Peptides against a protein of PDB entry 5B16. Designs and how they scored, part 36

Target 1, 136 residues: chain A of PDB entry 5B16
Amino acid sequence: TPSRINHNERLEFLGDAVVEFLTSVHLYYLFPSLEEGGLATYRTAIVQNQHLAMLAKKLELDRFMLYAHGPDLCRESDLRHAMANCFEALIGAVYLEGSLEEAKQLFGRLLFNDPDLREVWLNYPLHPLQLQEPNT
Target 2, 136 residues: chain A of PDB entry 5B16 as posed
Amino acid sequence: TPSRINHNERLEFLGDAVVEFLTSVHLYYLFPSLEEGGLATYRTAIVQNQHLAMLAKKLELDRFMLYAHGPDLCRESDLRHAMANCFQALIGAVYLEGSLEEAKQLFGRLLFNDPDLREVWLNYPLHPLQLQEPNT

## One batch from the design tools (peptide; aimed at target 1 Y42 E119 V120 N123)

Design b2_p25_8_s1 (made by RFdiffusion4, then SolubleMPNN; its pose is not in this set)
Fold by OpenDDE base, seed 2:
Structure b2_p25_8_s1 (fold): chain B 136 residues (1-136), chain A 25 residues (1-25)
Amino acid sequence: as target 1 above (136 residues)
Amino acid sequence: SAAEEALRELEKKIAELYKKRKELE
């Protein structure tokens, strides 16, 4: 169904932006003294297909992909790409039907298994350098 | 990979932030 494919692609488009945005915002606030290059490095690592596919696997999207599209995803690279796209579409759907906060929470839960790290990621602990920034 | 290393570094940095937060509490 072309309409279904188009819908998924649109959700993927939206989800891509949401993932990129959330990642950027969190990195920006977490590391106020980190230069753009460093921020970009972390962002790239977080949002690349390989990593998003790993996050998708936590949601067992791999099983879904193999069930629905197994023959079309015989290559691991194809599966990773599809899973990453599916993950983006999912985030897009969560944002669209829910909220940015819900997308943020879901994304954060998947990014870190350690609840302490997750808390830091989600809640932007007050960094000493942030207090000093006005003086720099 | 470079990306995996970056993610490891990120986790280390976040962990450090967590520790610092606890120290400030």
Scores: peptide ipSAE 0.627, ipTM 0.931, DockQ to the pose 0.882
OpenDDE base, seeds 1, 3, 4, 5: peptide ipSAE 0.620, 0.626, 0.621, 0.617; ipTM 0.930, 0.930, 0.931, 0.929

Design b2_p25_8_s2 (made by RFdiffusion4, then SolubleMPNN; its pose is not in this set)
Fold by OpenDDE base, seed 1:
Structure b2_p25_8_s2 (fold): chain B 136 residues (1-136), chain A 25 residues (1-25)
Amino acid sequence: as target 1 above (136 residues)
Amino acid sequence: SEAEKALKELEELLRKKYEERKKKE
């Protein structure tokens, strides 16, 4: 329905911002000596549709998409785009109904399969206010 | 792809940080 589509698009909009923000913040703090160009390069790589689609696949969103929209997703590029959008909507929903911390944790868990890399990404000191959250 | 290369580089950077942390613990 138009309402559902609109809601999903709004969640995608929010999720896109959350993903980009989290990525930016983590890169910024993790690599204080990295120039803007480098930061932008890594951010682009992380948040582009192709990568987000890969993250979505870890959540088996591809199976969901094929179930719900299979006939319209015959092209790989279409599926990838849809999966990326769906992933953004998911992150948006997590942020909206949960918290930025929850979104951060979910996103970080998906970004890296290696637990060591994940630990570095998630546990590097960020803004003090974030570290002072009771439920962190 | 260029993105894949960038992601690989990022992982390498993070690995270095991990190793540095472990040395300080």
Scores: peptide ipSAE 0.651, ipTM 0.938, DockQ to the pose 0.870
OpenDDE base, seeds 2, 3, 4, 5: peptide ipSAE 0.649, 0.649, 0.649, 0.648; ipTM 0.937, 0.937, 0.936, 0.938

Design b2_p25_8_s3 (made by RFdiffusion4, then SolubleMPNN; failed a check: too like the target's own chain; its pose is not in this set)
Amino acid sequence: SAAEKALEELRKKLEELYRERKKQE

Design b2_p25_8_s4 (made by RFdiffusion4, then SolubleMPNN; its pose is not in this set)
Fold by OpenDDE base, seed 1:
Structure b2_p25_8_s4 (fold): chain B 136 residues (1-136), chain A 25 residues (1-25)
Amino acid sequence: as target 1 above (136 residues)
Amino acid sequence: SAAEKALEELKKLIKKKYEERKKKK
């Protein structure tokens, strides 16, 4: 339904910001001597659709997308783009109904299969954010 | 791709940081 689509797009909007924020903060603290250009390069590599689609595949969102939108996703590039958007919406939902910490943990677990890399990534401080939905 | 190479490089850098932390403990 249009309402469902609009809600998902809003979650995607939020999730995009959360993913970018988490990535930026962790890179900033991980590499205190790295110039802005390098930070931006690594951020782009992490948050670009191709990579987010790979993370989405770890959650089997490809199966979900085929179930929900199969006929509309004939091209691999279209599927990747849709999976990336769906991943952002998922992160947005986790942040919205859970917390930034929960989003951080989920994102970190998906970013690195190596538990040692996860430990390093997740053990840097994040700027705290506390949000609530408006009363409706 | 350039992004894939950057991601691989990033993972190597993080791994180095892990090893450095391990040595300090």
Scores: peptide ipSAE 0.634, ipTM 0.929, DockQ to the pose 0.772
OpenDDE base, seeds 2, 3, 4, 5: peptide ipSAE 0.632, 0.629, 0.631, 0.629; ipTM 0.930, 0.928, 0.927, 0.929

## One batch from the design tools (peptide; aimed at target 1 E119)

Design b2_p26_1 (made by RFdiffusion4)
Pose (drawn by RFdiffusion4):
Structure b2_p26_1 (pose): chain A 136 residues (1-136), chain P 26 residues (1-26)
Amino acid sequence: as target 2 above (136 residues)
Amino acid sequence: EEEEEEEELEERLERIQEWLDELAEE
């Protein structure tokens, strides 16, 4: 009778929705002209596990992760995938303890390497229907 | 100064879109 609640699969399950929300909202507001197709395309291109793993390496998560040796089969696939999942667990935890804005800042800073692109991603404009009318 | 800030913002948005297109192609 093993304990499955001691994993990060909980914070991964949360992080999945967290990363999905952040990508959806940012890709929504930064492109008020783009339809659902491009939005889903960019989103599915970002939430990809390989991309999330390479993005996870920027936090050196492979050095801080509790990845144990398997029975015999242990390829790069298990390691990178573990980084991908553990990253979602991390941003889920940051979303939980810290505010949502801290998840926005984390994922935003981790996405674009150029600091000049981050200022746009993090500071998304208001909706065009809100832009025309300042008050109401 | 406002027009220059708008032009810089548009250029950054174009760069982000191009980078996202390249990422989507992969």

Design b2_p26_1_s1 (made by RFdiffusion4, then SolubleMPNN; from b2_p26_1, 17 letters changed)
Fold by OpenDDE base, seed 4:
Structure b2_p26_1_s1 (fold): chain B 136 residues (1-136), chain A 26 residues (1-26)
Amino acid sequence: as target 1 above (136 residues)
Amino acid sequence: AAAAAEARRQALLEKIKALLDKLAAE
């Protein structure tokens, strides 16, 4: 229905911001000596459609998309794009109906299969200089 | 113990960086 489509697009809009924000914050804390260009490069890599689509596969969103929109998704590129958007909408929904923390946890669980790497990503130490920098 | 923990953390960070480098190359 049109209302559902509009709702999904709105959730995607929100989710896009949440994903970008979480990515930015975690990269910032993980790599305190990395210059802005490097941070931006990693952020772009993480939030790019093809990567988000890979994350979406871990949630079996590919099966969902094929079930719901199979006839419209004949090309792999179309599927990836749709999956990325769907993933963003999902994160948006988690944030909206849950919390930023819940979105953070879900995103982190999907980003890294290695639990040790996941732990480092999710539970970074606060850098002293970073603590002194307000973010408003 | 703290030094060992930090060393391990740094090693893990390097692994994350390597993964991100690979991702950025795509």
Scores: peptide ipSAE 0.647, ipTM 0.932, DockQ to the pose 0.894
OpenDDE base, seeds 1, 2, 3, 5: peptide ipSAE 0.644, 0.644, 0.645, 0.641; ipTM 0.932, 0.932, 0.931, 0.931

Design b2_p26_1_s2 (made by RFdiffusion4, then SolubleMPNN; from b2_p26_1, 13 letters changed)
Fold by OpenDDE base, seed 3:
Structure b2_p26_1_s2 (fold): chain B 136 residues (1-136), chain A 26 residues (1-26)
Amino acid sequence: as target 1 above (136 residues)
Amino acid sequence: SAEEEKKRREELLKKIKEYLDKLAAE
């Protein structure tokens, strides 16, 4: 159905932005001394299809994709790409129907299985200079 | 203690960085 396809693509569009934004914000605060190039490198690494597909697998989206689109996924790379897109659409839907906070929490839970690492990612300490920023 | 907590957090940050470095190397 064209309408359903359009809706999914729109969610993917939104989710892509949300994932990009959340990633950027967390990297910015976690690594206050890291230059822009380094931040960009990490962001690219996090949002790349291969990584998002890995996150998608944690939600068993691979099984879903094979069930729904098996005939179209004849290569592993195609599956990864499709899973990444599906993951973005999911995040987009969570943001749309829920909140940025809910998207943040879900994304964080998937990024790190280790609860301690997850806690740091989600609740990063502010750098002393960041604390002084309001005074500038 | 506060110092221990700080150290713990720094270690965790290091692990996050290591994870990201691995991703970036792919």
Scores: peptide ipSAE 0.623, ipTM 0.928, DockQ to the pose 0.923
OpenDDE base, seeds 1, 2, 4, 5: peptide ipSAE 0.622, 0.620, 0.623, 0.619; ipTM 0.928, 0.928, 0.929, 0.928

Design b2_p26_1_s4 (made by RFdiffusion4, then SolubleMPNN; from b2_p26_1, 12 letters changed)
Fold by OpenDDE base, seed 4:
Order: sequence, then C-alpha cells, then structure tokens
Structure b2_p26_1_s4 (fold): chain B 136 residues (1-136), chain A 26 residues (1-26)
Amino acid sequence: as target 1 above (136 residues)
Amino acid sequence: AEEEARRRREELLERIRRLLEELAAE
C-alpha cells in the first residue's frame, strides 16, 4: 500500500496532466489562429505554480496549507509551490473519482470569475476549420 | 441575431485573450 505522500504525489502527477490537457484543448479550440508559440505561452501562464496557487486560494487551500504546514511554508514561493501541488492533486482526484468533465467544470469555474468568460471557456464552440478537420 | 452572437463571442474571446496576456506578463 502506497503511503499517503506517495498517493498525493501520484494524484499530483495525474492532476498535472489533466490541467495541462484541459488547458491545451481549450486554448486550441478557442484560439484557432494562434500559433503554437502563443498557445504554449498562454498554457504556461495558466498552469504555472503561481497561477495554480491563486486558483487554490479560491478554494481556501492556503488556509489548509498554513494550518498543516505553516512552519515549513514560511517563504511565499514555498507556499505557492505547495498550493499548486495540492491543487493538482485535487484536480487529479476529481478526475480519478469523478470524470474529466467534472475536472473541466471545476477548473473552468476557478479560471474565470466572470460567468460570461467562463461559459465561453467551458463550452468553446468549434471553429469552422476545426469542424472540417476534427482530427487535426 | 447570428451576427450579434458572433460579435458577442468575439468580444468575450478578446477579453479572455487580454486576461491571458496579463497572466503571461506576470
């Protein structure tokens, strides 16, 4: 039986992939004219620890982290990193125990506070070229 | 109606883009 630490690390691994995938897919569909470099830049921005930590804060994971690991998280960078990892583990768990759709919904809700932007992000209607070439 | 919807979507996409640009600049 893997330790709880190993379990969390495994969930982080899975969550990292899910976040990466969801981000990639949504960016791809939302910005059909954006070159790879731009897509990669936006993806990096979305999935970077600092941003994920901000998303984690919306879930009040900061309170949890400070409560559980306060003395070890004196540096803001350490806290951000830990929060990002925790967020990834959470997304991984949501995917594992629920579905990709549930992970997508949660992630989308956190990404955008504006409901109109959230709706566009989550629903991302296909571009005509994408409809023509769905496998590309 | 379709044109209005298209314009609205484009506006929202642009807002998303701006947010992403801001995020990328951090």
Scores: peptide ipSAE 0.632, ipTM 0.930, DockQ to the pose 0.873
OpenDDE base, seeds 1, 2, 3, 5: peptide ipSAE 0.629, 0.632, 0.629, 0.624; ipTM 0.929, 0.930, 0.929, 0.928

Design b2_p26_2 (made by RFdiffusion4)
Pose (drawn by RFdiffusion4):
Structure b2_p26_2 (pose): chain A 136 residues (1-136), chain P 26 residues (1-26)
Amino acid sequence: as target 2 above (136 residues)
Amino acid sequence: EQEEEDEEVLELAREEMEKINEEMRE
């Protein structure tokens, strides 16, 4: 009778929705002309596990992760996938303790390497229907 | 300023990762 609640699968389950939300909102507001197609395309291109793993390496999560040795089979696939999942667990936890803005800052700062692109991603403009009318 | 903000984000991510590791070792 093992304990499955001691994993990061909980915070991964939360992080999945967290990363999905952040990508959806940012890709929504930064492209008020782009339809659902491009939005889903960019989103699915960002939420990809390989991309999330390479993005996870920027946090050196491979050095801080509790990855144990497997029975016999232990390829790079298990390690990178573990990084991908653990990253979602991390941003889920940051979303939980820290505010949602801290998740926005984290994922935003981790996405674009150029600091000049981050200022746009993090500071998304209002909706066009809100832009025309300042008050209401 | 941007480099200090990145360092703060990295420290925060490390602190949260330590908490996740502690929860897994329980």

Design b2_p26_2_s1 (made by RFdiffusion4, then SolubleMPNN; from b2_p26_2, 11 letters changed)
Fold by OpenDDE base, seed 3:
Formats: sequence, structure tokens, C-alpha cells
Structure b2_p26_2_s1 (fold): chain B 136 residues (1-136), chain A 26 residues (1-26)
Amino acid sequence: as target 1 above (136 residues)
Amino acid sequence: EEEEEDKRLLELAHEVMEKINQHQLS
């Protein structure tokens, strides 16, 4: 069986793709007049380690990694990177055993504090294939 | 209502993290 570290890294790999995909699709629909360069720049800002680390903090994910790797996370930059990776692993796990819809809801609620923007993110029409995916 | 939903998501996230740590996910 794979080690705990390998297992988490695999989930992180999957979660990275899910976060990128959800971000890309929603930016595409939310900003129909924005050129590719602007879309790419906006996506980068959303998925950068510093931002994902803030989302991880909202979920109090530091409680888990500090238990196992606290002494190794002396640098603030190392902690941010670890928190971002942990968030990706979480999203990957939610997608894997839940659904893309559940991952979208979790990600969206964390991204937006403004109720109007949150509503648009959570309910804006997506491609038919995403709409057909089971919610559980 | 919104606070309850946020609490639910927090609990869900923590439950998933525990499953990850226990190798219960494929």
C-alpha cells in the first residue's frame, strides 16, 4: 500500500486539476469579454499558493499539518506552501468521493464573501456534462 | 442560516481530512 505522504500527494495532484478547472470554467462564463491573457492572469491570482493558503486557513486545516509536521514548518513561506497543498488535497478528496458539484460549492463559498458574487458562482450555467454529474 | 452552512462545510472538511489521514480514500 502507498505511504501516507504518497497518498496525500496523489490527492493534491487531483485537487490541483479540479481547482484549475473550476476556476477556468467560471472565469470563462463570468467575463465573456475578457481576453485570454486577462483570464489567465485572473486564474493565476485565484489559484496561487498564498490565496489557497488563506482558504485553507478559513477551514482551519493548519490543525492537521501542525500535528504531523509542525517542527518542520518554521518559515512562513513553508507554511503557506503546505497549507495550499493541503487545500488541494482536500478538494481532490471531495471530488473523488463526492462530486464536482460538492467541490464547486466548497470552493465557491470560501472564495466569495459577497452574497451576490457567491450566488453567481454557485448557480451560473455550466457545460451540460458538468450539469449531468451526480451531486453525491 | 449562512453561519450554519459554513459550520457544516467546516465539519465536512475535517471529516474528509480524517479519512485522508486514515487512508480511507482510493
Scores: peptide ipSAE 0.472, ipTM 0.860, DockQ to the pose 0.518
OpenDDE base, seeds 1, 2, 4, 5: peptide ipSAE 0.468, 0.457, 0.460, 0.462; ipTM 0.853, 0.847, 0.848, 0.853; seeds 2, 4 fail the geometry check

Design b2_p26_2_s2 (made by RFdiffusion4, then SolubleMPNN; from b2_p26_2, 13 letters changed)
Fold by OpenDDE base, seed 3:
Structure b2_p26_2_s2 (fold): chain B 136 residues (1-136), chain A 26 residues (1-26)
Amino acid sequence: as target 1 above (136 residues)
Amino acid sequence: AVEEEDERLRRLAHEVMQKINEHQLQ
């Protein structure tokens, strides 16, 4: 079976959705009494470019910036945006080549440094559809 | 154990990034 990895921008699109999904599921179970508006606001805060760029930095994704996003990285804001996009593309590719579980572990271990929050992230209940077909 | 798993995930990430770069440069 040929690899599904191809265009970076397509992977970024998919990765954005995966990050959104993983974050949504986490927040849903972590805050069982929080209203939809609060959950949505919290999700937006977690997945903002600034945070994703920090995660990219932890993985040393700057090694891949030139080839993945080109040379237009002279401004800090441009670099941050490119790093965030690169992280999304990575998560999308990890999902395609590996599994949603691997994407969850990668994202969660990087984002939640607090041992208690990390434990919650890595062991939150699976979505019913994930239980039915974990390899989607 | 945690450190080993973190390193495994880091290696996975870098391997995937290499594949992305190969296809992007195609």
Scores: peptide ipSAE 0.472, ipTM 0.851, DockQ to the pose 0.569
OpenDDE base, seeds 1, 2, 4, 5: peptide ipSAE 0.454, 0.415, 0.454, 0.471; ipTM 0.847, 0.833, 0.851, 0.857

Design b2_p26_2_s3 (made by RFdiffusion4, then SolubleMPNN; from b2_p26_2, 12 letters changed)
Fold by OpenDDE base, seed 4:
Structure b2_p26_2_s3 (fold): chain B 136 residues (1-136), chain A 26 residues (1-26)
Amino acid sequence: as target 1 above (136 residues)
Amino acid sequence: MVEEEDKKLLEYARKVMEKINEHQLR
């Protein structure tokens, strides 16, 4: 029988895009002098499966995954990969049922345990163009 | 985010997961 993990592939597809978009936007504004290569490297570090799996652990997705797909997740590497995918699916679902803002808040909350860092991430300084043209 | 908002957000996430699970069971 096919793995039930595949049932979330559509949500994963959407969630992957949302995570990457949010990460890209925040990095762009937080590091205005960082070149594309640096931005891309930083983004990769944030959205890589190993890191997303760690974020998933904060939501206790491992319990969910083991319960639903235990037989497919006997290997630690398989579990980690599945947790990352499940996290993407979750973000996708949050976007669909809620909003991009809610997805941003959830993602930011999980990225940073420190409230001050979360504040910087969620309320980053506006780009000079935004300051000059606030209605854009 | 305030601590209470954090808790609510995490609870919301868990509810979404439950919905995903329910959908897969259908």
Scores: peptide ipSAE 0.240, ipTM 0.746, DockQ to the pose 0.589
OpenDDE base, seeds 1, 2, 3, 5: peptide ipSAE 0.209, 0.177, 0.238, 0.059; ipTM 0.735, 0.696, 0.750, 0.587

Design b2_p26_2_s4 (made by RFdiffusion4, then SolubleMPNN; from b2_p26_2, 15 letters changed)
Fold by OpenDDE base, seed 2:
Structure b2_p26_2_s4 (fold): chain B 136 residues (1-136), chain A 26 residues (1-26)
Amino acid sequence: as target 1 above (136 residues)
Amino acid sequence: SEEERLRELEKKAREVMEKINQHQLQ
């Protein structure tokens, strides 16, 4: 395996953790009354390859994949997986070279097209329900 | 109020999550 592939896999590993962490934290604040099972379900939906691939398309990673790995991506599922991995690597790189805040901003901007939702997601303010139903 | 706004945003967020979940079921 080429060194570049190993490096990307390491970035994917890091990026996966960052994506899951950010997702978990923001879901926690955005849905203060949602039980763990629901939170886990939403997290799974957000971080699954299919969804991450959709986010990757917003960054035109599909064109990048076809350019860089076209012959290796004969199946649609393979393309989705590759795009998701590439997205994770990108987030990992942003975190590594920049900050968690920058990774958060990039991820949040891609997650929501609605600017109000984006703002709530990114800032995860204390929801009134959290005051009424404290997590003790 | 801000409280109402946040509740509405939460509702919208849930709708977004539902859409994402629908894609999962493809």
Scores: peptide ipSAE 0.276, ipTM 0.785, DockQ to the pose 0.030
OpenDDE base, seeds 1, 3, 4, 5: peptide ipSAE 0.021, 0.023, 0.246, 0.075; ipTM 0.497, 0.523, 0.744, 0.617

Design b2_p26_3_s1 (made by RFdiffusion4, then SolubleMPNN; its pose is not in this set)
Fold by OpenDDE base, seed 1:
Structure b2_p26_3_s1 (fold): chain B 136 residues (1-136), chain A 26 residues (1-26)
Amino acid sequence: as target 1 above (136 residues)
Amino acid sequence: SSAEEALKRLEELLREKYRERKELKE
């Protein structure tokens, strides 16, 4: 049985891909006239650790991290990095145990506090993603 | 440009789309 840490790292790996995918698809459909460079710029801004940490804070993951690690996160930058990783793991878990749609909804709700912007973001359909789970 | 600036631009773009959709529905 893998350790808790190893499991979280695996979830983080999965979550990173899910966040990248969702962000890419939404940007692609929302802005058909935007060049690749622009798409990449917005994607980077959305998925970078600093921004994901802000999203994590909305879920009060900072409190979770401080409770779990406390003294190990004495620097603000360390906390942000840890929160971003934890957020990715959370999204990975939501996708794994739930669905891509559930991950999409959660991510969208956190991306924008403004309900109007959230509606625009979430109103674009995503292509279904079918993954075959390995027998491990 | 910084990431924060990019996010602001993104919100502006989304706001424009929202207004366009609203106008079409009215």
Scores: peptide ipSAE 0.636, ipTM 0.925, DockQ to the pose 0.768
OpenDDE base, seeds 2, 3, 4, 5: peptide ipSAE 0.630, 0.632, 0.632, 0.627; ipTM 0.926, 0.926, 0.923, 0.925

Design b2_p26_3_s2 (made by RFdiffusion4, then SolubleMPNN; its pose is not in this set)
Fold by OpenDDE base, seed 3:
Structure b2_p26_3_s2 (fold): chain B 136 residues (1-136), chain A 26 residues (1-26)
Amino acid sequence: as target 1 above (136 residues)
Amino acid sequence: AAAEAALAELRARLAALAAERRAAAA
């Protein structure tokens, strides 16, 4: 069986892709007239380590990291990076053990404290063809 | 700095969309 470290790194790898995918999809639908450069700018801002670390703090991952890895995290930048990675691993785990929808909901809840912003983010407009598709 | 500005702009745009949706639903 893989080590705990290997498992976490694999989850981080998966979570990184999930976070980027969810971010990309939401931005794409929310801003249909925004050029690629603008979409990329928002995506970069959302998925960068500093921002993900901020989201991780909402889950008190900072306390967890200091408990588990305190001696290795003497610099703030190191802690931020570790928190961002841990956050990605968490999202990866939610996707793996649950679903993309569950990952979407968790990520959206953390992205915005404002319920109005959260609502808009989570409920982006559907493509016209999606409106015509039967429910499965 | 640039990222913070981008996030602020994003939040403002989402707020505008929220307002539009409320207006359309009224």
Scores: peptide ipSAE 0.643, ipTM 0.928, DockQ to the pose 0.931
OpenDDE base, seeds 1, 2, 4, 5: peptide ipSAE 0.640, 0.641, 0.642, 0.638; ipTM 0.924, 0.927, 0.927, 0.926

Design b2_p26_3_s3 (made by RFdiffusion4, then SolubleMPNN; its pose is not in this set)
Fold by OpenDDE base, seed 3:
Structure b2_p26_3_s3 (fold): chain B 136 residues (1-136), chain A 26 residues (1-26)
Amino acid sequence: as target 1 above (136 residues)
Amino acid sequence: SSAEEALRRLREELEKLYKERKEKKE
């Protein structure tokens, strides 16, 4: 359905921004003395498609994608790209239907398997403007 | 890869932060 496709693409658009934003904010607070170049390096590594696809695999989105779109995903690179997009859409949906905090928690849990590292990542203050979240 | 190396460094830095936080808390 065209409407569903458009909705998914819109969610992906939103999710991309959320992932980028959360990553940026956390890095900013985690490393107050790190220069922009260093922050950008970490951000790039975190949000690149290959890494997001890996995170998506933790949610078994690969199996989902192959089931739903297998014929169109014959190449590994195509699958990774699709998984990354799907992951972004998922984060977008979590933000949209839930909250930025919920998106943060989900993203953080997937970023780090080590609970200690996860705790450090997640337990940093949010920007004051992040309190102004949309209701829908 | 460079990205993998960056992620490795990130994890190492977070580990340091964890230890520092733990020491301050106790």
Scores: peptide ipSAE 0.639, ipTM 0.929, DockQ to the pose 0.838
OpenDDE base, seeds 1, 2, 4, 5: peptide ipSAE 0.637, 0.637, 0.638, 0.633; ipTM 0.929, 0.928, 0.928, 0.927

Design b2_p26_3_s4 (made by RFdiffusion4, then SolubleMPNN; its pose is not in this set)
Fold by OpenDDE base, seed 3:
Structure b2_p26_3_s4 (fold): chain B 136 residues (1-136), chain A 26 residues (1-26)
Amino acid sequence: as target 1 above (136 residues)
Amino acid sequence: SAAEEALKKLREELRKLYEERKKLKE
């Protein structure tokens, strides 16, 4: 029987994939003319630990982590890494127990404080240039 | 950092998309 640690690690593994997938899909549709390198740059920035930790802070996971693992998180870098992992596990859990859509919505809400940007991210509207092209 | 710059650029690009979409809807 897997330990709780194993469960969390597995959820983190799943969440990592979900976060990366959602990020990739949104970027792909949002920027149809952006080269792979640019897409990858955005994705890296979005899914890196420091950024995910920031998102985790919005969920007050820092308080949770300090409460649960304070002695092991004496350094800010350690806390940040742990928060990122916890965030991934959370997204993994949301996907696992809920749906990809729920994970998408949660992730999108956290990614952008600006509701306008959030709307664009979640709905990825077509670029005007795409409207000018004939339907294939 | 490079990541922060990328995120900033992303937000700027999303804003552009938002404004463009807004214009199309008006």
Scores: peptide ipSAE 0.660, ipTM 0.935, DockQ to the pose 0.871
OpenDDE base, seeds 1, 2, 4, 5: peptide ipSAE 0.657, 0.656, 0.656, 0.653; ipTM 0.934, 0.935, 0.934, 0.934

Design b2_p26_4 (made by RFdiffusion4)
Pose (drawn by RFdiffusion4):
Structure b2_p26_4 (pose): chain A 136 residues (1-136), chain P 26 residues (1-26)
Amino acid sequence: as target 2 above (136 residues)
Amino acid sequence: DEEHEEKLERVQEHLDELVEEKEEAE
């Protein structure tokens, strides 16, 4: 009778929705002209596990992760996939303790390497229907 | 305003590169 609640699969399950929300909202507001197709395309291009793993390496998660040796089979696939999942667990936890804005800042800073692109991603404009009318 | 539009174009170009990398990985 093993304990499955001691994993990061809980914070991964939360992080999945967190990362999905952040990508969805940012890709929504930064492109008020783009339809659902491009939005889903960009979103599915970002939420990809390989991309999330390479993005996770920027936090050196491979050095701080509790990855144990397997029975015999232990390729780069298990390691990188573990990084991908553990990253979602991390952003899920940051979303939980810290505010949602801290998840926005974390994922935003981790996405674009150029600091000039982050200022746009983090500071998304209002909706066009809100832009025309300042008050109501 | 012009600098914001230029940054937004670069964000879009970078996102297109990620889409190309995804298609190649498939």

Design b2_p26_4_s1 (made by RFdiffusion4, then SolubleMPNN; from b2_p26_4, 10 letters changed)
Fold by OpenDDE base, seed 3:
Structure b2_p26_4_s1 (fold): chain B 136 residues (1-136), chain A 26 residues (1-26)
Amino acid sequence: as target 1 above (136 residues)
Amino acid sequence: SKERQELLEKVKKYLDELVEEAEEAE
């Protein structure tokens, strides 16, 4: 049977893909005239460890990580990396046990504290040139 | 709409800040 570490790594793997996918889809629709390079740059920035760690702090994952793994996380960079991984695992679990929609809502809620910005991110109007695109 | 455009600019500003932070971290 897989270890807990292995299981968490699998959830992290899934969560990484979900975060990447959601980020890609929202950027694609929000910025219809932005070239691939710009989209990729924004995506990289959104999913970078320090940003995901910041999102994780909103869920108090820092307290959880320090409680569970304090001795191994004495450096700020180590904690940040661990928090980012834990965040991905959480999103993976939400997708696995719930739905992509639930993962989307949670991620969007954490991305923007401002409800107006959150609304733009989550419920963007489709650009006229995107009407033929699949619903994602 | 103008409101949407304003909000989109704020989103873009946030993303630009994240990009800058990412570049500084490298």
Scores: peptide ipSAE 0.633, ipTM 0.929, DockQ to the pose 0.857
OpenDDE base, seeds 1, 2, 4, 5: peptide ipSAE 0.633, 0.633, 0.629, 0.627; ipTM 0.929, 0.929, 0.928, 0.928

